# Peptides against a protein of PDB entry 3KDP, part 218

Target 1, 230 residues: chain A of PDB entry 3KDP
Amino acid sequence: PFLIFIIANIPLPLGTVTILCIDLGTDMVPAISLAYEQAESDIMKRQPRNPKTDKLVNEQLISMAYGQIGMIQALGGFFTYFVILAENGFLPIHLLGLRVNWDDRWINDVEDSYGQQWTYEQRKIVEFTCHTPFFVTIVVVQWADLVICKTRRNSVFQQGMKNKILIFGLFEETALAAFLSYCPGMGVALRMYPLKPTWWFCAFPYSLLIFVYDEVRKLIIRRRPGGWVE

## One batch from the design tools (peptide; made by RFdiffusion4, then SolubleMPNN)

Design b2_p28_6_s3 (from b2_p28_6, 21 letters changed)
Fold by OpenDDE base, seed 5:
Structure b2_p28_6_s3 (fold): chain B 230 residues (1-230), chain A 28 residues (1-28)
Amino acid sequence: as target 1 above (230 residues)
Amino acid sequence: SEEERQRMLEEAKKLLEEGRKLLEEFYK
């Protein structure tokens, strides 16, 4: 989010605190879940491998996969961000380069795409309105991420969701998202204004995309062991 | 371990609080 913020000079879509909530509140669960990952059914059928070389390769491949998932997550978040701003009169094209004027508290006549003037306070309200949906979007896509973390090669449909840590993670991140979205004072404390319940569904296509992506990836790995997509 | 997780969560809460303060200063 920060990279896009800097490169595109758009209003900040996600606050620092929210990022910390993601990293520490939600991303930790997948990491823990990996430590308790159930043995894949195919592991016992494999011949002994070189643990030193295979470990490095595996770490690199996992890192790459999560990097790709992270990009999809970011796209989902930014999609939600742009939709909300568009609904408030700021089309995506108009947001490019707007940050300088947007963040200037002395400019109270920033125009939207339709010529409406926005005060600094009004702009910040709409900006903070975007923070919560962006966060929730990340959480929703992380549902898929948590589910897919249970296995590296096997399909979720094959192994099922028996990992209690993953299940707990799903509820934890959802509860956290609900708390941050609807608890009184979060707008002031974390600059996360209340989210309309309908916005929870905005990220579902991206969650599905991540799920499909991972299933396809795993399918390729099963068909082509040692491939570049592992 | 669960103990390690709890420690990390406490550290996370601390970092969140620090982040909140920084954010408040930024938007002051």
Scores: peptide ipSAE 0.000, ipTM 0.229, DockQ to the pose 0.022
Fold by OpenDDE base, seed 1:
Structure b2_p28_6_s3 (fold): chain B 230 residues (1-230), chain A 28 residues (1-28)
Amino acid sequence: as target 1 above (230 residues)
Amino acid sequence: SEEERQRMLEEAKKLLEEGRKLLEEFYK
């Protein structure tokens, strides 16, 4: 998200505080869960034909898969960001290069796509209104990510949700998202303003996409053991 | 083991709470 922010010079879709909330509130429990997750029995039963090559292949496959999932996650967040700004009068094309004027406190006549002038305070309100649903989108997409991270080869439906740490992570990230979204004072403290509950559903297509992607990937791996699924 | 998983769950809760406290301290 930060790279796109720099390259496109758009208003900040996700604040540093929100990033910290993701890292500490969402990613820590999953990381712990992954560290102690037992390897799938089917993967462990496969003796590597070439231990050096097979380890490298597996690491590359995992890295690529997580990279793709992370990209889908980021796209989901940005989609939510652009939708909210568009609903407030800022079309995506208009946001390109707008950051400098957007962040300038002394410019109180920044125009939206329809010629409406926005004060600095108004712009910051809409920006902070984007932070919360961006975070919520990340959390909702992370639901799918956490679920799929439990397994490397088998379907989630086959192994189930037996990891208590993973389940706890899902509840904690959801509770954190709800807290940050609706607790009074979060707009001032964390630059996250309350959002309508309907915004929770905007990320569902991306969560589903990640889920389907991973299930298809796993299906291919099961059908073609040792093949490269890029 | 289930006991080990429970310990790890408690550790995760602790780490999460510590992270939240750090965030609170950062914004005081």
Scores: peptide ipSAE 0.000, ipTM 0.200, DockQ to the pose 0.030; fails the geometry check
Fold by OpenDDE base, seed 4:
Structure b2_p28_6_s3 (fold): chain B 230 residues (1-230), chain A 28 residues (1-28)
Amino acid sequence: as target 1 above (230 residues)
Amino acid sequence: SEEERQRMLEEAKKLLEEGRKLLEEFYK
């Protein structure tokens, strides 16, 4: 998000503190959960190979898969960001290059896509309004990510939800998202204004996309053992 | 308002908890 902010010169979609909350609050528990996850049934049944080379290759493949999932997550976040801004009169194309004027306190007549003038304060309000949905979207998408992280080959339907730590991670990140979204003072402290509860469900299509992606990937792995998508 | 935020928070928590339970049951 921050890189896109710099490259595209758009209003900041997510604050740095919020990014840290994602990194520390939402990613740490999942990482721990993976460490305590029981060995995948298909992994246990795999024939021994070169442990050094195959381990590295497997780690690379996992990293690639999670990288792709991360891109989908980011896409979901930016989607909600653009939706909120569009609802407030700023179309995506208009946001390109707008950063300089957007962040300038002395410019109180920044025009949206429809010619409406926005004061600095108004712009910051809408900017901060975007932070919460972006964050919430990431969290909701991470639900799917956490679930699919349990296995590399087996379907979620086959493996089931057995890891209590993973479930705890889902709860923790959700609770954190709710706290950051609705706790008094978060608008000032973290630049995260309150969000309507309905926006929690805005990311569901992306969660579904991740599930579909992962299930397809796993299906390919099952049908083509040793493939590059493993 | 603060009251609205609290209501939204509680509603969100409830819905998310229900969703989590449903997810857990679905993938059990």
Scores: peptide ipSAE 0.000, ipTM 0.196, DockQ to the pose 0.188
Fold by OpenDDE base, seed 3:
Structure b2_p28_6_s3 (fold): chain B 230 residues (1-230), chain A 28 residues (1-28)
Amino acid sequence: as target 1 above (230 residues)
Amino acid sequence: SEEERQRMLEEAKKLLEEGRKLLEEFYK
């Protein structure tokens, strides 16, 4: 998110403090839980190969997988960000290059896509309004991502949800999101204004799509081992 | 300022830790 902010010079969609909350509050426990997840039956039956080479390959694959998950999460968050700004009169194309004027407290007549002028205070309210649903979207997408990451080839339905640490992690990140969204003072401390409960559900179709896609992918892998889909 | 940012980060970390403790108690 921060890279896109710099490259596109758009208003900041997610504050640095909120990013830290994601890293420390939502990603760490689930990531640890995956380390304790039971290996797939087919992996357990494999004979060990070269330990040095296999370790390096495995570490690279894990790193790439987490990188891809992070990218998918960011895309979901940015979608929500652009929807909210569009609803407030700022179309995505209008946001490009707007940061300089957006962050200037002396400019109180920044125009939206429809010619309405926005004061500095009004702009910051809209910006901070985007932080919460962006964060919530990340959490909702993480639900699906964490579940699908339990296995490489097997279906989630086959592997099951027996890892209590993972279940706790899902609960923790959800409760944390609720806390940061609705607890008094969070708007000032973290620049996260409360959002309507309906925004919790805006990312569900996206999460469902990712879940279905991954299940289909895994199904194909099981039916066609060694295919290009792996 | 960078100092204010660091203070906010520390406060956020504290709140997160408190939240985790509460959640652990609820989950027991």
Scores: peptide ipSAE 0.000, ipTM 0.217, DockQ to the pose 0.073

Design b2_p28_6_s4 (from b2_p28_6, 21 letters changed)
Fold by OpenDDE base, seed 2:
Structure b2_p28_6_s4 (fold): chain B 230 residues (1-230), chain A 28 residues (1-28)
Amino acid sequence: as target 1 above (230 residues)
Amino acid sequence: SEEERKKVLEEAEELLKKGKELLEEFYK
């Protein structure tokens, strides 16, 4: 995610501490829960054909899964970031290359897309306002992603929500998100200003879309085993 | 392999522990 910020040279939507909170606080427990998940019934029924190739395939599948999940999470966060900045007068196109001026303390007349001038303090407030909803969006998207990752081929409705550890992980990350979003002092400590409750729902359509997409993908995989979609 | 899975799990648990320690230190 950080590479995208550098490449696009946009204002930083997520602080380093917040990134650490995501990586260490939200992602690890769910990952552990998935590691304890029983192998999917269809995987268990497959005879190991070639141990060497099967190992390589498994490593590749794991790496792809984690990479895809991370990408989807980042996209969700960025979407929320751009929505908030657009709401505050900064259109996405205008944000390109703006970081240099954005972070300069001596520039107090950075113009938004509508010609409104923003002081350094005002810019930092809106930046920090983006941190919390970015984080929350990632958590909400993770709900869908974790449910998706539970199964490779089977529908979530077929496999069910049997892993209590996974469910616990979902509640834990949600509780953490709520804590970081609403606990007094987090705005100063973590540069995460309080989030309006309405922003929790901003990620829901995106999570639903991902869920539907994955179910369709799995359906295609079931109908066409060995396809490129797998 | 189950062994590799166990190793990854152990590494993840260790990272989680370190993360918790870091967070605890941060909140002190």
Scores: peptide ipSAE 0.000, ipTM 0.189, DockQ to the pose 0.023
Fold by OpenDDE base, seed 4:
Structure b2_p28_6_s4 (fold): chain B 230 residues (1-230), chain A 28 residues (1-28)
Amino acid sequence: as target 1 above (230 residues)
Amino acid sequence: SEEERKKVLEEAEELLKKGKELLEEFYK
């Protein structure tokens, strides 16, 4: 998010403190849960044809899959960001290059896509309004990410939700998101203004996309043992 | 706008429904 902020010169979609909340508050417990997850039976029972080459290939494939999932996750966050800004009069194309004027407190007549002038204070309110849904979107997408990371080959429907620590991690992440989104004072403390609960559902298509991606990947692995996707 | 938000939510719900159906197919 911060890299896109710099490269595209758009208003900051997610504050640094919020990023830290994701890294330290939402990702740690799930990561620990995966460490305690029992190795999938197919990983343990299947011997690699060539331990050296197959290990390297598997590491590359896993890295690629997680990289792709991370990109989908980022797209989900930016989608909600752009939707909210568009609802407030700032179309995505108009946001490109707007950062310099947006962050300048001495400019109080920044125009939106429809010619409406925005003061610095008004712009910052809109910016901080976007921080919450970006964060919430990431959390909702992470639900799917965490669930799919539980298995390598088996479908989520086949493996089920057996890891209690993972379930706790999902709950903790959701509770943290709710706290940061709706607790009074978070707008001042963390630059996260309250969001309507309906916006939690805006991330669902992206969560679904991650599930579909992973299930397709796993299906290919099951149908083509020893293929390039495994 | 509130109307645009409603439209986005409706589209999201439709995608979710279609995705669930697709996942059920992949379960086979």
Scores: peptide ipSAE 0.000, ipTM 0.152, DockQ to the pose 0.042
Fold by OpenDDE base, seed 3:
Structure b2_p28_6_s4 (fold): chain B 230 residues (1-230), chain A 28 residues (1-28)
Amino acid sequence: as target 1 above (230 residues)
Amino acid sequence: SEEERKKVLEEAEELLKKGKELLEEFYK
């Protein structure tokens, strides 16, 4: 998200502090959960034939999986961002290069795509209105990510949700999202204005997409062991 | 190795703790 902000010179879709909260708050519990799940799985599996090669392959596979999931998360967040700005009169094309004028406190007549003038304060309100839905979108997509990452090859339906740490992580992320979205003062502290409940559902299609994608991937892996999808 | 996994887990737990502390600071 931050890279796209820099490259496209668009208004900031998600605050740096909020990004940090995602990285530290939402990603760590999943990572811990996955570490425990892997430990349990490996106890059940015979020792790898080549520990060095198998470890490297596993690390690469994990890195690629997280990279792909991260990309889908970013796309989901940006989709939400562009929808909100479009609803407020700023079409995606108009946002390109707008950052300089957007962030200038002395320019109080920035025009939207329809010729409406926006004061600095109004622009910042709209910007901050985007932060919460963007964050929530990431969290909702992470639900799917956590569920799918529980297993490397098996369907989630085969192993079930026995990992208490994973379940705890899901609740923690959800609670954090709810807190940041609705707790008084978050608009000032984190520049996250309260989220309309309807925006929680905007991310569900992306979560479903990730889930379907991973189940299909795992199905392919099960049917074709050693394929390029691994 | 189990030791490496334990180390990674400990590092993750430390980062989680730092993240929670940071969040608590922003909520004050």
Scores: peptide ipSAE 0.000, ipTM 0.184, DockQ to the pose 0.023; fails the geometry check
Fold by OpenDDE base, seed 5:
Structure b2_p28_6_s4 (fold): chain B 230 residues (1-230), chain A 28 residues (1-28)
Amino acid sequence: as target 1 above (230 residues)
Amino acid sequence: SEEERKKVLEEAEELLKKGKELLEEFYK
């Protein structure tokens, strides 16, 4: 999000504290869950491999897969961000390059896509309104990520949801998202204004997309062992 | 390996602990 903010020169969709909440509250749980994960049922069926060379390849492939998932997560977050800004009169095209004027507290007449002038305070309100749904979108998309990270090759439908840490992670990140979204004072403390419950559902297509993506990936791996998609 | 997983778990738990402490400080 921060890199896109710099490159596109758009208003910041996600605050630093929110990023920390994602990293510590959501991303860490999958990592822990992987450490406790049961061996995949197909590991014992695999032929002996060269552990030295195959380890490096596996690490690279895993990193690429999670990188792609991360990109889908970011797209989901930005989609929600752009929808909210569009609802407030700022179309995506108009946001490009607007950061300089947007962040300038001395400019109180920034025009939206419809010619309405926005004060600095009004702009910050709408910006902070975007922080929560961006975060929530990431969390909702991470539901799929948590579920899929349980297995590398096997389908989630085959392996099931037996990892207690993984299940705990799903509830923890959801509870954290709800807390940050609806607890009084979060707008001041974290610059995250309350989110309408309907916005939680806007992220579901992206969660489904990640889930489908991973299942397809795993299916390809099962059909083509040693392929580049592993 | 099981040892590697244990190491990753320990590192993750340490990071989580540090992160929680940081968040607690931020909310004060």
Scores: peptide ipSAE 0.000, ipTM 0.186, DockQ to the pose 0.023

Design b2_p28_7_s1 (from b2_p28_7, 22 letters changed)
Fold by OpenDDE base, seed 5:
Structure b2_p28_7_s1 (fold): chain B 230 residues (1-230), chain A 28 residues (1-28)
Amino acid sequence: as target 1 above (230 residues)
Amino acid sequence: DEERKRVLEEAEELLKKGKEELEEFYKE
């Protein structure tokens, strides 16, 4: 998110504190879940032929998978961001390069895509209105990420959701998202304004996409062991 | 919606105060 913000010179979609909340609150649970990942029944049955090379390949595959999931998460967040800004009169094309004027406190006549002038305060309100939905979008897509992290090769449907840590993570992320979205004072403290409940559903297509992507990936791995995707 | 409005109003007030402080700083 921060890199796209710099490259596109768009208004900041997510605050630094919110990023920290994601890193500390949500990203730790997947890491813990991976540490407690029950050895897939297939890993125990195959004697590692070359433990050093197999570990390196596995680390690369995990890194690539998380990188791809992270890209989908970012896309979901930015989609929500652009929808909210568009609803407030700022079309995505108009946001490109707007940051300089957007962040300038002395410019109170920034025009939207429809010629409406926005004061600095009004712009910051709409910016902060985007922070919560962006965060919630990340949380919703992380639901899928957490679910898929439980298995490396097996389908979620085959192994089920028996991992208590994973279930706890889902509830923790959801509770944190609800707290940050609806607790009084979060708009001032974290620059996260209250979110309409309907916006929780905007991320669901991306969550589904992550889930489908991972299931397809796992299917390919199962069908072609040792392929370029393993 | 009422709580959202309140939070937004508080944010607007803080932004206004911050702007006023900045304006005073640049006038010195």
Scores: peptide ipSAE 0.015, ipTM 0.325, DockQ to the pose 0.016
Fold by OpenDDE base, seed 2:
Structure b2_p28_7_s1 (fold): chain B 230 residues (1-230), chain A 28 residues (1-28)
Amino acid sequence: as target 1 above (230 residues)
Amino acid sequence: DEERKRVLEEAEELLKKGKEELEEFYKE
């Protein structure tokens, strides 16, 4: 996400503190849940024919899968960011290269895509308005990720949501998202302005996309065992 | 409005510091 921000020179979609909250708060419980599920799955897996190669392949495949899911999460966050900015008059094309002027406190006449001039304060309010939805989008997409990660090979529909750790992780992430989004003072402390409840739903298409992606991936793995998509 | 401005300025400084720390982290 930060690399896209640097490369595109767009206004910051996610605050540094929010990134830290994602890394330390939202990813920790999922990682623990995945570690436990990995251990359970490894117990159920037939002894690998070659423990060293199969472990390395599994670690690489898991890393690739998480990298892909993380990329989809980032795309979901950026989509929400672009939607909010577009609703406020800044089309995505107009945001490209705008960061320099956007972050300049001395420029109070930055024009949006419709010719409306925005003061520095107004721009920062819109920017900070994007931080919370971006974060919430990542959390909602992580719901799908957590549900997906529960099953390495089987469909989520086959194993169900029996993992108490997964359920706990979902509640924790949701509670954290709600706390950061709606707790008084978070707008000042974390620059996360209160999120309209409607913006929680903006993440759902991406959550569904991740879900579909993983189900398709699992389907491919089941049809072609030993393929590169594992 | 002045209080909002102060909060925004403090927030910008924190953001700048956070970006610098993040850049240092990625350079390592």
Scores: peptide ipSAE 0.008, ipTM 0.273, DockQ to the pose 0.024; fails the geometry check
Fold by OpenDDE base, seed 3:
Structure b2_p28_7_s1 (fold): chain B 230 residues (1-230), chain A 28 residues (1-28)
Amino acid sequence: as target 1 above (230 residues)
Amino acid sequence: DEERKRVLEEAEELLKKGKEELEEFYKE
């Protein structure tokens, strides 16, 4: 998200603190749960034939998978960001290069796509309004990622939701998202204004897409062991 | 705005520290 912000010179869709909250609050507990599950299912049954190469390949595959998932998460967040800004009069094409004027407190007449003038304060309210749904979108997409990452090869339906750590992680992420979105003072502290409950559901199609994608991927891996999809 | 910036910076530092502690915990 931050890279796109720099490259496109658009208003910041997600604050640095919020990014840190994602990294700490949403990624760590899932990563722990995955480390424990992987140890139980795959690592304990197969002695690595070559500890160096198999570990490196496994780390690379995991890193690539997380990288792809992170990219899909970012795309979902940006979609939500652009929808909200468009609803407030700023079309995506108009946001390109707007950052300089957007962040200038002395410019109080920034025009939207429809010629409406926006004060600095109004622009910042809209910007901060985008932070919460972006974050929530990431969390909702992460639900799917957590469920998917339980197993490398087995379907989620086969492994089940018996890992208490994973379940705890899902609740923690959701509770954190709710806290950051609705707790008084968080709008001031984290620049995240309260979100309408309906925006929680806008990310579900992306979560479903990721879930379906991974189930298909796992199905292919099971049917074609050693294929390029592994 | 300055107070808000300070609070945000403090929050970022706390989050960074938390991340480092968690990363250390995972390495252990």
Scores: peptide ipSAE 0.000, ipTM 0.184, DockQ to the pose 0.042; fails the geometry check
Fold by OpenDDE base, seed 1:
Structure b2_p28_7_s1 (fold): chain B 230 residues (1-230), chain A 28 residues (1-28)
Amino acid sequence: as target 1 above (230 residues)
Amino acid sequence: DEERKRVLEEAEELLKKGKEELEEFYKE
């Protein structure tokens, strides 16, 4: 998210404190749960033929998985960000390069894509309105990602959701998201305004897409072992 | 500028896909 913010020079979609809450609160427990699942799966697998090479391969696979998950989460968050801003009159094209004027408190006539003028305060309200949905979107996408990442090649339907640690992680993330979204004072402390319950559902289609995409990907991998999709 | 353009194009594609799916979800 931060890299895209720098590259695109768009208004900040997520506050630094919120990012820290994601990194420490939402990413840690899922990461631990996945690490335990991998350890259990590795224990059940035949002893590695070469512990050194297999460890290196596993570390690479873990790093790739985390990198992909983080990228997908960022994409989901940015999707929600762009939807909210577009609904408020700021199309994605118009947001490109707008940061300089957006963050200038002395410019009170920043025009949206439809020619409406926005004061600094109004712009900051819209910006902060994006923080909570962005965070919630990440959490909801993480639900799908965690379920998907349980197995690299097997369908979620084959493995089931028997991991208690995974379920606990999902619950913790959801509880944290609810706390940050609805606790009084979070709007001031974290720049996270209260989220309308309807926005929780905005991420579900995206999560479903990711789920379907990954299941299709896994199906292709199973049908064409050694293909370019691996 | 090219990287910004790529990021923008990716964002627009994501927005388009998400809107289409959101519309489908709400029609259901």
Scores: peptide ipSAE 0.000, ipTM 0.186, DockQ to the pose 0.021

